Peptides against a protein of PDB entry 6DSZ. Designs and how they scored, part 138

Target 1, 361 residues: chain A of PDB entry 6DSZ
Amino acid sequence: NYVVTAQKPTAVNGCVTGHFTSAEDLNLLIAKNTRLEIYVVTAEGLRPVKEVGMYGKIAVMELFRPKGESKDLLFILTAKYNACILEYKQSGESIDIITRAHGNVQDRIGRPSETGIIGIIDPECRMIGLRLYDGLFKVIPLDRDNKELKAFNIRLEELHVIDVKFLYGCQAPTICFVYQDPQGRHVKTYEVSLREKEFNKGPWKQENVEAEASMVIAVPEPFGGAIIIGQESITYHNGDKYLAIAPPIIKQSTIVCHNRVDPNGSRYLLGDMEGRLFMLLLEKEEQMDGTVTLKDLRVELLGETSIAECLTYLDNGVVFVGSRLGDSQLVKLNVDSNEQGSYVVAMETFTNLGPIVDMCV

## One batch from the design tools (peptide; made by RFdiffusion4, then SolubleMPNN)

Design b2_p16_8_s1 (from b2_p16_8, 7 letters changed)
Fold by OpenDDE base, seed 5:
Structure b2_p16_8_s1 (fold): chain B 361 residues (1-361), chain A 16 residues (1-16)
Amino acid sequence: as target 1 above (361 residues)
Amino acid sequence: SFLEPLQKGKIDIKFP
């Protein structure tokens, strides 16, 4: 009887930070294939709270806080299109992860997108958006009393969506996306009407962005708008203001992940395919009327880490580097650089044993 | 420094 101790997955394919266990706790949630690991961030480091087995590979994992909720809820979508909304409940020493809502969002008709599953949540928690299939945008309305996740599709004229986000500060839920057509890559916005189940014209568009534009970052107020990250350039657009930079340092390797550091969207971590960690800075200009506008964009090299699949800022300059190809890390950002010019110090390393070959024996 | 201030919540994670 060979007890094949099924090694737990160690490769990280997603991470998110929020307040899932309580309003006061800071949590790190880590997706490792079919497993969700929940930690509390403490002064002593990461304290494990719960591991949850999912019925499929986690494709989307997002925290969100609907109006009237004291803590964050967790949206998960699996690679088999099983969707759920999870809530953490603790009653004394008893810990339960409860399913508030669930559903299968698979379509009978549609071409699965080659760029994989994209799942996004409206910042005002009005809906979840899913890009699962080419030429379709799936909407899951968020209703407090609905235990069944119902979805509908809106047709997208743009067949090749590269990335999509919901924008902040919009009266209606508004998506911003990079798409490719025969003329190149472009950015477009749409308002999403829940009532009419259709797209309306969005506030702005930007045709002919960089050919390798790959990521959209929605920027919160007061700046608003979006950042578009390419191979050679980083651009900002909010409908009124356009700004582009082409720092030579980012051309060396493709930026593959990002995470917001400041709640106001003034700083973002960027990770590239070489394991370089950058800070993207939005320099503000305060106008005489008290309005804040973007003055400039700046990129600074922080240091080197494991190749990040995902990044999440925790607290007090601590960052979790989730790696699929290498060891995941907790790193500290220091105010002052070391002798090598690095602002990054590794605090803890989590060994990646590689892909679990699920030998279904 | 361009890293100042770092976001600081209730947690002061220190090196062991």
Scores: peptide ipSAE 0.073, ipTM 0.810, DockQ to the pose 0.637
Fold by OpenDDE base, seed 4:
Structure b2_p16_8_s1 (fold): chain B 361 residues (1-361), chain A 16 residues (1-16)
Amino acid sequence: as target 1 above (361 residues)
Amino acid sequence: SFLEPLQKGKIDIKFP
């Protein structure tokens, strides 16, 4: 009887940073298949706090802070469409992860999207949006008193959504998405009416973006709007301003993940399929009236890391590189480059043992 | 530098 102690998964498929354990703690949360690992970021490094087993592969993991909560809550959606909102609760030495709400959001009818599950949270915590199936956008209203997550669908005319985010600074919850049709890829916005359970016309659209536009980044105020990342170009649009860059360096490999560095959206980390780490910079122009506008976009190569599945900026130039294909890393960003022109130094490496091939012998 | 200022949060993460 070989009790093959099932090796814990080591491949990272998601990571997020926030204040989950307390308002003051900086946490790193790591999704490894069915496992959630919770760390506190300390001066000494990552301190493990709790590991949580999930009833399925984690597909979405997002922190959010509803109005009047002292700390972040965690939304998780599994690949089997089990949704939950989790709260960290500490009572003395007792640590509990409490399920505030849960539900299954699977539809009986629908084509699962080829690009997988997308889950997004409105920055004002009005709703969760889910792209699970082609031609449907699922909405979970966020209500404090509901222990049961209830959802409804809104029909999307755009059947092939590539990526979607909620925008910042919108009176109504507003999504921005890249979609593909026979004419190419486009960006569109919709307002989401909770009352009417329908889409209203959003503030802007951009037809005929780059053919390989793959990611949407919602930019917080004061800039607002969204960044669209393609294979060859990076574009910004906020309804009033459009700006595009085509830095040759990004053509070498596809950007596959991103993470906001600055709360104001001035900088983003970008990771590509070759493990190159970039900084995307939003250069501001301050007008005489105090308005801030985007002046320019710039991309800088920082260095090389493990191939990132996910990135999250921690603090003081420390970045967690979550890798599915390689070892995850803590890396330090330096102000000055080394002799090789790299700004990246590996601080810690977390061995990825690869896929556990369940050899059922 | 485009890396300045690096966010100096409350936690001066000095990894050994």
Scores: peptide ipSAE 0.049, ipTM 0.780, DockQ to the pose 0.633
Fold by OpenDDE base, seed 2:
Structure b2_p16_8_s1 (fold): chain B 361 residues (1-361), chain A 16 residues (1-16)
Amino acid sequence: as target 1 above (361 residues)
Amino acid sequence: SFLEPLQKGKIDIKFP
């Protein structure tokens, strides 16, 4: 009886950066199937702090900071629809991961969406939104004293949602989403009423976006609005301003992930299916009244990495490239390009041993 | 450079 010690998963399916262990620590959290790895980012590199086994494959992993919390909390949703909010607690040498709240958010009735699970958190921490099933948007109200995560569904008329985010700077929680109908792909917004448990009309919509529009990026203030990424185009819209670019360089491979570099939303990392790393830049124009508007969008090729499933900017030009198909990497962004025109230097590589094929023999 | 300013964070990550 060879007890094949189940090799730990090495393929990365999610990553996030924030202040989870303390308000001062910069953390990298990595999801590897059922395992959560927690690191502190240090001058010497990634210091491992804790590894946590989850009761299922991690499908959503997001950091958020409710009012009155000194550090970030972690929302996790598993592929089996187990939701939890986790807190890091250290007492001397004792490290514990506390479950602040938990619940199962599975519905008995519903068609699981073909594009998988989407989980998003309102920037003001009013709610969590979940797209789990076609024609439903699940809302988990965030309440400080609630140990049991309770959810309700709002019916979506749009049955085929591609991606969804909460917008910034909205009086009420507002979602922006790309959806597909027989006429093509479109962008729409809804306000979410917690009181009435319904959608209200959002501030804007854009019909007939690019046919391959696949991602929504919510842009922080002062710009606000959203970026819509397609195969051939990148579009910005905030209700008042519309701007689209079609840089030929992005047409070569599909952009599959993104991460915000600047807190004000001036720069984003983009990764494509060929492992190319881009910087999306939002150029500012300051108006005479002190308002900041978007002047232009620009895309710059940084270099090549492993094919990213997820990206996260750490600090000082260091980026974690989480890869499912290849080796994950820590890379450095340099101000000057090398002889090949690359701004990317690999600092560390994490070997991916591939999927654990549970050969049920 | 379009990369400037890189956020000089608190952590001067000098990987060995």
Scores: peptide ipSAE 0.150, ipTM 0.855, DockQ to the pose 0.693
Fold by OpenDDE base, seed 1:
Formats: structure tokens, sequence, C-alpha cells
Structure b2_p16_8_s1 (fold): chain B 361 residues (1-361), chain A 16 residues (1-16)
């Protein structure tokens, strides 16, 4: 009996950085189909801590820290709509990944959205939001005492949601989303009422954004608001201020992923379909009253990497480039460019052996 | 530089 050791998946479909193993540890978590890999970021590089097999392809992987938790918890949603909240526990040398809560969030009725599964977490950890089906927004209330993830649906009038995020600094959980209708693409906000299980009018909207607006980035305080990434333009809106740029360099290839570098939302990494890595910069202006406002947006080309499916900034200019189509990389961002004008140096490369065709035998 | 300051955390990651 040749136990054909099924080749471990090498294609990366998600990555996240946070403090999962402890409050002090910096972790890199990597999703490779059904496999979760947990690393500690060290001075010597990535130290593997644990590998976890999931009961399905990981579709959503997000770290979050509820009020009063010392470290991050992990939310996972699979492509088969199995949801769980995971906690890392270590007792001496014994490592365990504990399921704090789980549930299946599949609906009996609904059209699966063409743009796939979107999962988001409120920055204040009040709820998880899921866009699984057209015309529905699923809410999972976050309650510490509940081991069973219960969800409810709110009807969305907007049938074709492209991307959605929770905003920062909102009294009530507030979503911002790009949607498409017969008139084009638009941005809208809704407040989510857990009590009434309905949407209320959000703080702002922007009709007729760029036709290819594809991503929403929620910006933390002090800026607040959102960034909307298109094919030709990058726009910022916070209800009071609107600013748009159209840097020619982004027209060459579609931006497909992003990651926040600074906790205050001053810088973001952007990756495109050609493996170009950019820095998006939010230039601040300090007002006389001590308020911080957005002065300008700028995009700078950093260099080239593998085509990123996901990006995550680690520390000290080190970035993990998770690739589905190519080799994943650890890269270093340098302050000074090399002779070719690149700020990017490859530090480590992880060979991608191609899509494991899950032959469902 | 637009890259300064890079977030300098506790971990000086030195990859060989």
Amino acid sequence: as target 1 above (361 residues)
Amino acid sequence: SFLEPLQKGKIDIKFP
C-alpha cells in the first residue's frame, strides 16, 4: 500500500499578520487551500509553529481582537460555508488550536455571488459581515459566551456588490461597499442595526465612481473613511472630504490586492496582476485645532515581485508576498533604490508546485 | 524617502 503522501498545497490564497500565538509574538498566518500554516516572525526568519488542516478550502481568514482579549482570535470561513473562531493556546510545550465557536452559515436559498465570498469584521468586534449571496448581507453577532455561530440575513437592495468593508470610528457598525447597477458603479454606506436586524442610512455615498472600481479599503482614524481602488483611479472619501488621483502608472495593470503598512493608515502596499508592488501614501495636514486631514494621495512604484494574491507587511520593511500563480516571497523594502530603481529585494522564495488539482476521488 | 520611517519593530529580521 503506497501511501501516496498527497503533496502539500503550495499555492497561497490568503495571508494575515497579527498576534495570534501570544500578545508579544508577531505571527504570519498563511492559507494554502485547506491548510493553515502558523509562523512566528523572528530575527532569523519565519519559524513554523503549527499546521492545521481545515474541513474545506479557506475562503476567509481574518484576525480580530475582542475587547479584553490579550491576543488575536482567528476567524475562518470555508468555501463550504463552515465558519469558526480559533484561539491559540500553549501550555508549556503543548500547543493546541481551540475552536471557540463554529457554525455553518449556508443558506438554503440564494444565488452565490459571482465575485465570490467576502468576509469582514467590524473594527470594534461587534459583528462579522458576510457577502455570500446576491442581495443578502449575513451578520454574525460576536458574543463571547456563544460557542455556536448564529447568523441572520439583511436584504441588500444592491444586488451586485463588488467589495465591502466595515468603516472605522463609527458609533454603529457601518459598512462601505462598491456596487454595480445599470447606471454604473457606486459607493454606498449602511449602518447595521443588530437590534432591529436591518440597515439604516449610512453617513455618506458617492454615485458614479470609476466604472472599474473594485476594492474598498477602510481607513483607520485619524483620517477615517475609505479608499476606493479602480483601474485608472484611486479615490478617498470620508463624508466631508473627497480626493481622487489618476496616476498613469496604475493603468498598466489592475491592482488586485492591498495591505496596510502603518496602523494609522498613512501607507498601503498595492499589488497588481503583473507583480508590481506599489506604496500608496496618504499625506496628512495637521489643522490648527489638532485635527488631521488628508492633504493628498500619492502612489510610488517600489519594484517587482511574484504576482500577489495577498500581501502582508511584517516588520522592518519585510513583506510577505503570497502568490497563487507563482512562488511566494519574503521581500525587503529598502529606503534607497538599487541601480535598477527598485526598492524591493527578495529575501526568501517559496516554490509553488502549481495548483493541486484536488482530484476528488 | 517615502519609505521612512519604516515600521521598526522589535524584530530585526535578518534573512540569510
Scores: peptide ipSAE 0.055, ipTM 0.789, DockQ to the pose 0.717

Design b2_p16_8_s2 (from b2_p16_8, 6 letters changed)
Fold by OpenDDE base, seed 1:
Structure b2_p16_8_s2 (fold): chain B 361 residues (1-361), chain A 16 residues (1-16)
Amino acid sequence: as target 1 above (361 residues)
Amino acid sequence: SLLEPLQKGKVDIKPP
């Protein structure tokens, strides 16, 4: 009996940073197909603390902190629609990953969306939203005492959703999404009524955005609103203010991932299909009344990395570049450029052994 | 630079 030690997956398909092991620990969580790796970020680098096998390919991985929790919880959805909420517990040297809640959220009816699974969490932790099927938005209410993840569907008239996020600073949970219809791509908002299990009219919409608008970034307070990223343009909208830029440098390759650097949403990392790393800056203007408004948007090329599937800012200018196609990296962002004009220095490289060809015999 | 200030957080990963 040759126990072929199945080679552990090395391709990264998701990463997230937060405080999962404790309130004080900075963690990096990495999804590699069915494997979850948990690290503590230390002065010496990434310290592995636990690996977890999941009962399917991880499709969504998000950290969230419900009211009254001291540390983050982890939401995972698999490609087979198994959902769970995980908690890290340590008792002395014993480390347990506890399933607080679980459920299967598969529908018997519906067309699986061509752009795949989208999972989002309300910033106030009122609900999880899932775009699994065309014309449906699934809601999982977040209840502390519920061990069974129950979901319901709301009908979405917009059949071709490209991306969706929950907005910040909304009295009711509010989604912002890019969708496509025969007239082009548009941005719309809906409030989600948990009581009535329906959509209400959202605060704003923008018809006829860029034809290749592909990503929504929800911007935290004080700015609020959303950033819409296209092939040629980056647009900010919050209902009151609209600002668009079309920097020529982003036209060369499609931006495919993003991550927030500053908690206040002033800076974002952007990665493209060529492995270029950008910084997006939201410039502030302080009004005489103490309100903060967006003055301008800027994009700067930082340097080149492995082609990012996901990006996550850690701390002190260190970024994890999760790659599916190449080697994942820890990189340092520097204030000063090197001799090549790059602000990016590779600190560590994690070898990607390529796709595990599941030889279906 | 758009990198200023890099928020000095709690964890300063030293280059190996």
Scores: peptide ipSAE 0.168, ipTM 0.817, DockQ to the pose 0.657
Fold by OpenDDE base, seed 3:
Formats: C-alpha cells, structure tokens, sequence
Structure b2_p16_8_s2 (fold): chain B 361 residues (1-361), chain A 16 residues (1-16)
C-alpha cells in the first residue's frame, strides 16, 4: 500500500502575525486550505514549529488576546462554519494545540453572502462578529469559562454588506461596515448590545461613498475611526473628521488586501491585484490641547511582489506576502530604493504548486 | 523618505 502522501496545499489563503506560541515569540501563522502552519520568526528566518490539519478550509483566522491571557489565542472559522478558539501549549518537547472552545455556527435559514465569510474580533475581546449570511450579523460572546461557542444573530437591515470591522476605542462594541443599496455604497456604524441582542445607532455614518468601496480598516487610537478603500479613493472618517484622497496610482489595479504596520495605525501595507505593494501613511497633526488628529493621507508605491491574498508585517521591515495565485514571499522593505526604484527586496520565495485538488482517496 | 526607519523590533531577520 503506497500511501501516496497527498501533496500539502501551497496556496495561501490567510496569514496573521502575533504572539501565539509565547508572549515573547513572534509568530507567523499561515492558512493553506485545511492546513495551519505555525512559524517562529527568528534572525535566521521562519522556523517551523507545528502544522495542524483542520476539518475544513480555513475561512477566518484571527489572533486575539483576551484580558488576562499571557499570549494570543487563535480564532478559526472553517468554510463549513466550524468555529474554534485554539491555544498553543508546550511542555518540554511536547507541542499541543488545545481547543479552548468550539462550536458550529451554521444557520438552517439564510442566504450565504456573495462576498464570502467575514469574521472580526472586537479589539477589547468582548465578542466575535460574523457576517455569514445576508441580513444577519452573528455574534459570539467571548466568555472565558465557556467551552462551547454560543452564537446569536442580529438582523441587519443592510442586506449587501461588502466589508465590516469592529472599531477601536468604543465604549460598546461598535461595527463599521460598507454596504450597497439601490442608491450606491455607504458606510454605517452600529453599536452591538450583548444584553439586548440588538443594534443601537452607531456614532457616525457616511452615505454615498465611492461606488467601488470594498474594504474597511479600523484605525486604533489616538486616531480612531476607519479607513475606507475604494477603486479610486481612500477615505478616513472618525465621526468628527473626514478626509479623502484619490491618488491616480491606485486606480490602475484594485486593492485587495491590507495589513497594519504600526501599532498606532500610522502605516498600512496595501496589496493590489497586480502584485503592487503600497504604503498608506496617516500623517499626524498634534493640536495645542494634546489631541492627535489626522492631517493627511499619503500613498506610496513600494514595489512589486507576488499577488497578495494576504499581507502581514513581521518585524524590521520584513513582510510576509501570502499568495494564492503565485509564490508566497518574504520581502524586505528598504529605506532606499534599488536601481529599479523599488523599496522591496525578495528574501525568500515559497513555491506555489497551484490548487491541490483534494482527491479524497 | 516615507520609510522612516521601521522601528527596529525584537527580531532582525538577516538577509539570506
């Protein structure tokens, strides 16, 4: 019996950076279909630590640190709506991935959204939000003692949500989302009441955003608010301040992924459908009262990479470019451009063998 | 240069 070792999936469909193995370790976690790869980021590069098989394609993968946890926990949702919270434990040479909580969050009734599964975590770790079906927002309360992930639905009046995030610095968990109606695309906010299991009016809204507004980035304090990325424009809104830019360079190809570089939300990496890598910068203005406001938004082209499905900043200008269509890369961001005008240098390339047809033999 | 020195974090990955 030749056990044909099924080739491992190589196409990346998600990546996250955090402190999963310990509080001190910097980890890169890579989702490749049904497989989770866990690396420690070292001076010598990526050290593989563990590989985990999941019971389905990973659709959501997010690190989060509840109050009182020493290291990050991992939330995973599969395409079959199996949710789990995972913890890394090491005892000597024994490495275990422990399921802290699990549940199936599938609804019997609902239209699966055309824009796919969206999973988000409140920055204060009060809840997980899931957009799985049109007109529904699923909430998983985060409770430390609950081994069973219990969820409830809140009805969304907005049937066509494009993207959604939790905002930072909100007294109650607050979502910001782009939605489409017959009048165009709009941005709205809702507070999520766990007690009443309903939406309350959020702090702000913006009607009639760019027609192709596709992504929401929640901005940490001190700025707060959100960035909305379109085809032609990038906008910032926090309820008090609105700012929009329309840099011609982003019009050439659709931005498809982003990742925060600075903890304070001053810089973001953006990747487009042609493999161009951009830096989005939030320029600060310090007011006389000590408040920090957004002065301007800037976009710079850094260079070209593989077409990113996901981006994650590691450390010291090193970025992991997770690619579904091409080879994944470790790249270095340099202060000075090379002879070709690129600030991006490939450090390592990870061959993508293409979509492995899971022949269940 | 918009790339002000990326804060030297804890892990300096050496170029291969």
Amino acid sequence: as target 1 above (361 residues)
Amino acid sequence: SLLEPLQKGKVDIKPP
Scores: peptide ipSAE 0.190, ipTM 0.826, DockQ to the pose 0.656
Fold by OpenDDE base, seed 2:
Structure b2_p16_8_s2 (fold): chain B 361 residues (1-361), chain A 16 residues (1-16)
Amino acid sequence: as target 1 above (361 residues)
Amino acid sequence: SLLEPLQKGKVDIKPP
């Protein structure tokens, strides 16, 4: 009996930050296949608190705070379409991860999307949105009293959705998405009616975006709107303001991940397929009436890291670089560059042993 | 620098 000590997965496929263990703790949560790792961010670095085995590969992992919760809850969707909402509870030394709600959101009929599972949460915590199948948008209403996650589908006319986010500052839950049709790639918005279980016309659309537009970033107020990232361009749109840049520095490699640095959406980290780390800046212009508008977009190369699958800004310029293909890293961003022009310093490296190839013996 | 001001929060991880 060879007890093959199943090596724990080391490849990172998702990471999020928030206040999961308490209202005051800053947490880093890392998804490694079926394993969830929970850390507290401390002055000494990442303190491990708990590891949780999930009943399937984690496909979506998002923190959210419903109205009247003191700390964040965790939404997880597995690759087998098992959904749950998790709460952290600590009583002295006893640590429990409690399932607040669960459900299976698999449809009997539908073509699974080739670009995989997308899961998003409305910033006002009214619903969860899921793109699981072509031509369908699944909605999970968020209700505090419901321990069973129930979902319904809304039909999308747009069959090939590339990316989707909920927008900020909308009276009704509003999605913004990039889709592809025979004419190219486009951006569209829809309001989601929970009552009627349908889409209403959204506030804006942009036809014929860059052919390789791949990511949507929802921008918080006061800017609002979205950033659309392509291979050659970065575009901002909020219905009233449009601004596009095509910085030559991003053309060398495709941007594959992003993370917000400032709560007000003024700065974002961007990672590309070569492990280059960028800062995207939204420059503000304050109007005489006190309104804030977008003046310009800027991109700066910060340095190089492991190839990021996910990025998470923590605090004080510390960033977690979650890597699937290489070693994950904790890095420090410095105000001043080193002699090589890099603003990035590696603080800690987490060895990735690669995919556990199940040797079928 | 696009890094100024870095958000100084409660958790200052000391360099090794």
Scores: peptide ipSAE 0.146, ipTM 0.819, DockQ to the pose 0.630
Fold by OpenDDE base, seed 4:
Structure b2_p16_8_s2 (fold): chain B 361 residues (1-361), chain A 16 residues (1-16)
Amino acid sequence: as target 1 above (361 residues)
Amino acid sequence: SLLEPLQKGKVDIKPP
């Protein structure tokens, strides 16, 4: 009996930061296939708090803070469409991960989308949105007292959604998405009516964006709107202002992940398929009336890391680089470049043992 | 450098 000690998965497929263990703690949560690792970010580095086994591969992992919660809750969706909302509870030395709500959100009918599972949370915590199947947008209303995650579908006319986010600063929950049709890729917005269980016309749309537009970043106030990242261009749109840049440096490799650095959405980290790390800056123009508008977009190459599956800005220029293909890293961003022109210094490396080739013997 | 001073937050992770 070879007890194949199932090696713990080391490949990272998701990461998120927030205040999950307490209101004061900065946490890093790492998804490694079926495992959730919970860390507290400390002056000494990542302190492991708990590891949680999930009943499936983690496909979505998002922190959110409903009104009147002191700390973040965790939404998880598995690749088998099991959804849960988790709460961290500590009572003295006893640490419990409590399931506040759960449900299976699988539909019997639907084509699973080729771009995979997308899960998003409304910034005001009104709902969770799920793009699981082509032509459907699933909504999970967020209610505090509901232990059962109930979902409904809204028909989405756009069959080939590439990416979707909820926008900030919207009176009603509003999604912004990139979709593809025979004419190219486009950006559209919809308001989501919980009452009527339908889409209403959103505040704006942009037809004929870059052909390889692949990611939507919702930008917080005061800017609002969204960033659309393509192969060759980065665009900003908020309904009133449109701005596009095409920095030659991003053409060399596809940007595959992003993470917000500043809470106000002034800076984002971008990672590409070659492990290049970029800073995207939203330059502000302050108007005489105190309104803030976008002046310009800038991209700067910071350096090279492991190929990021996910990026998480922690604090004080420390970034977690979650890698599926290579070793995950803690890196420090420096103000000054080294002799090679890099602003990135590796602090810690987390060995990725690669895919356990289950040699079924 | 687009690295304006990263806001010093609460957690200053020291280099190992």
Scores: peptide ipSAE 0.199, ipTM 0.831, DockQ to the pose 0.632

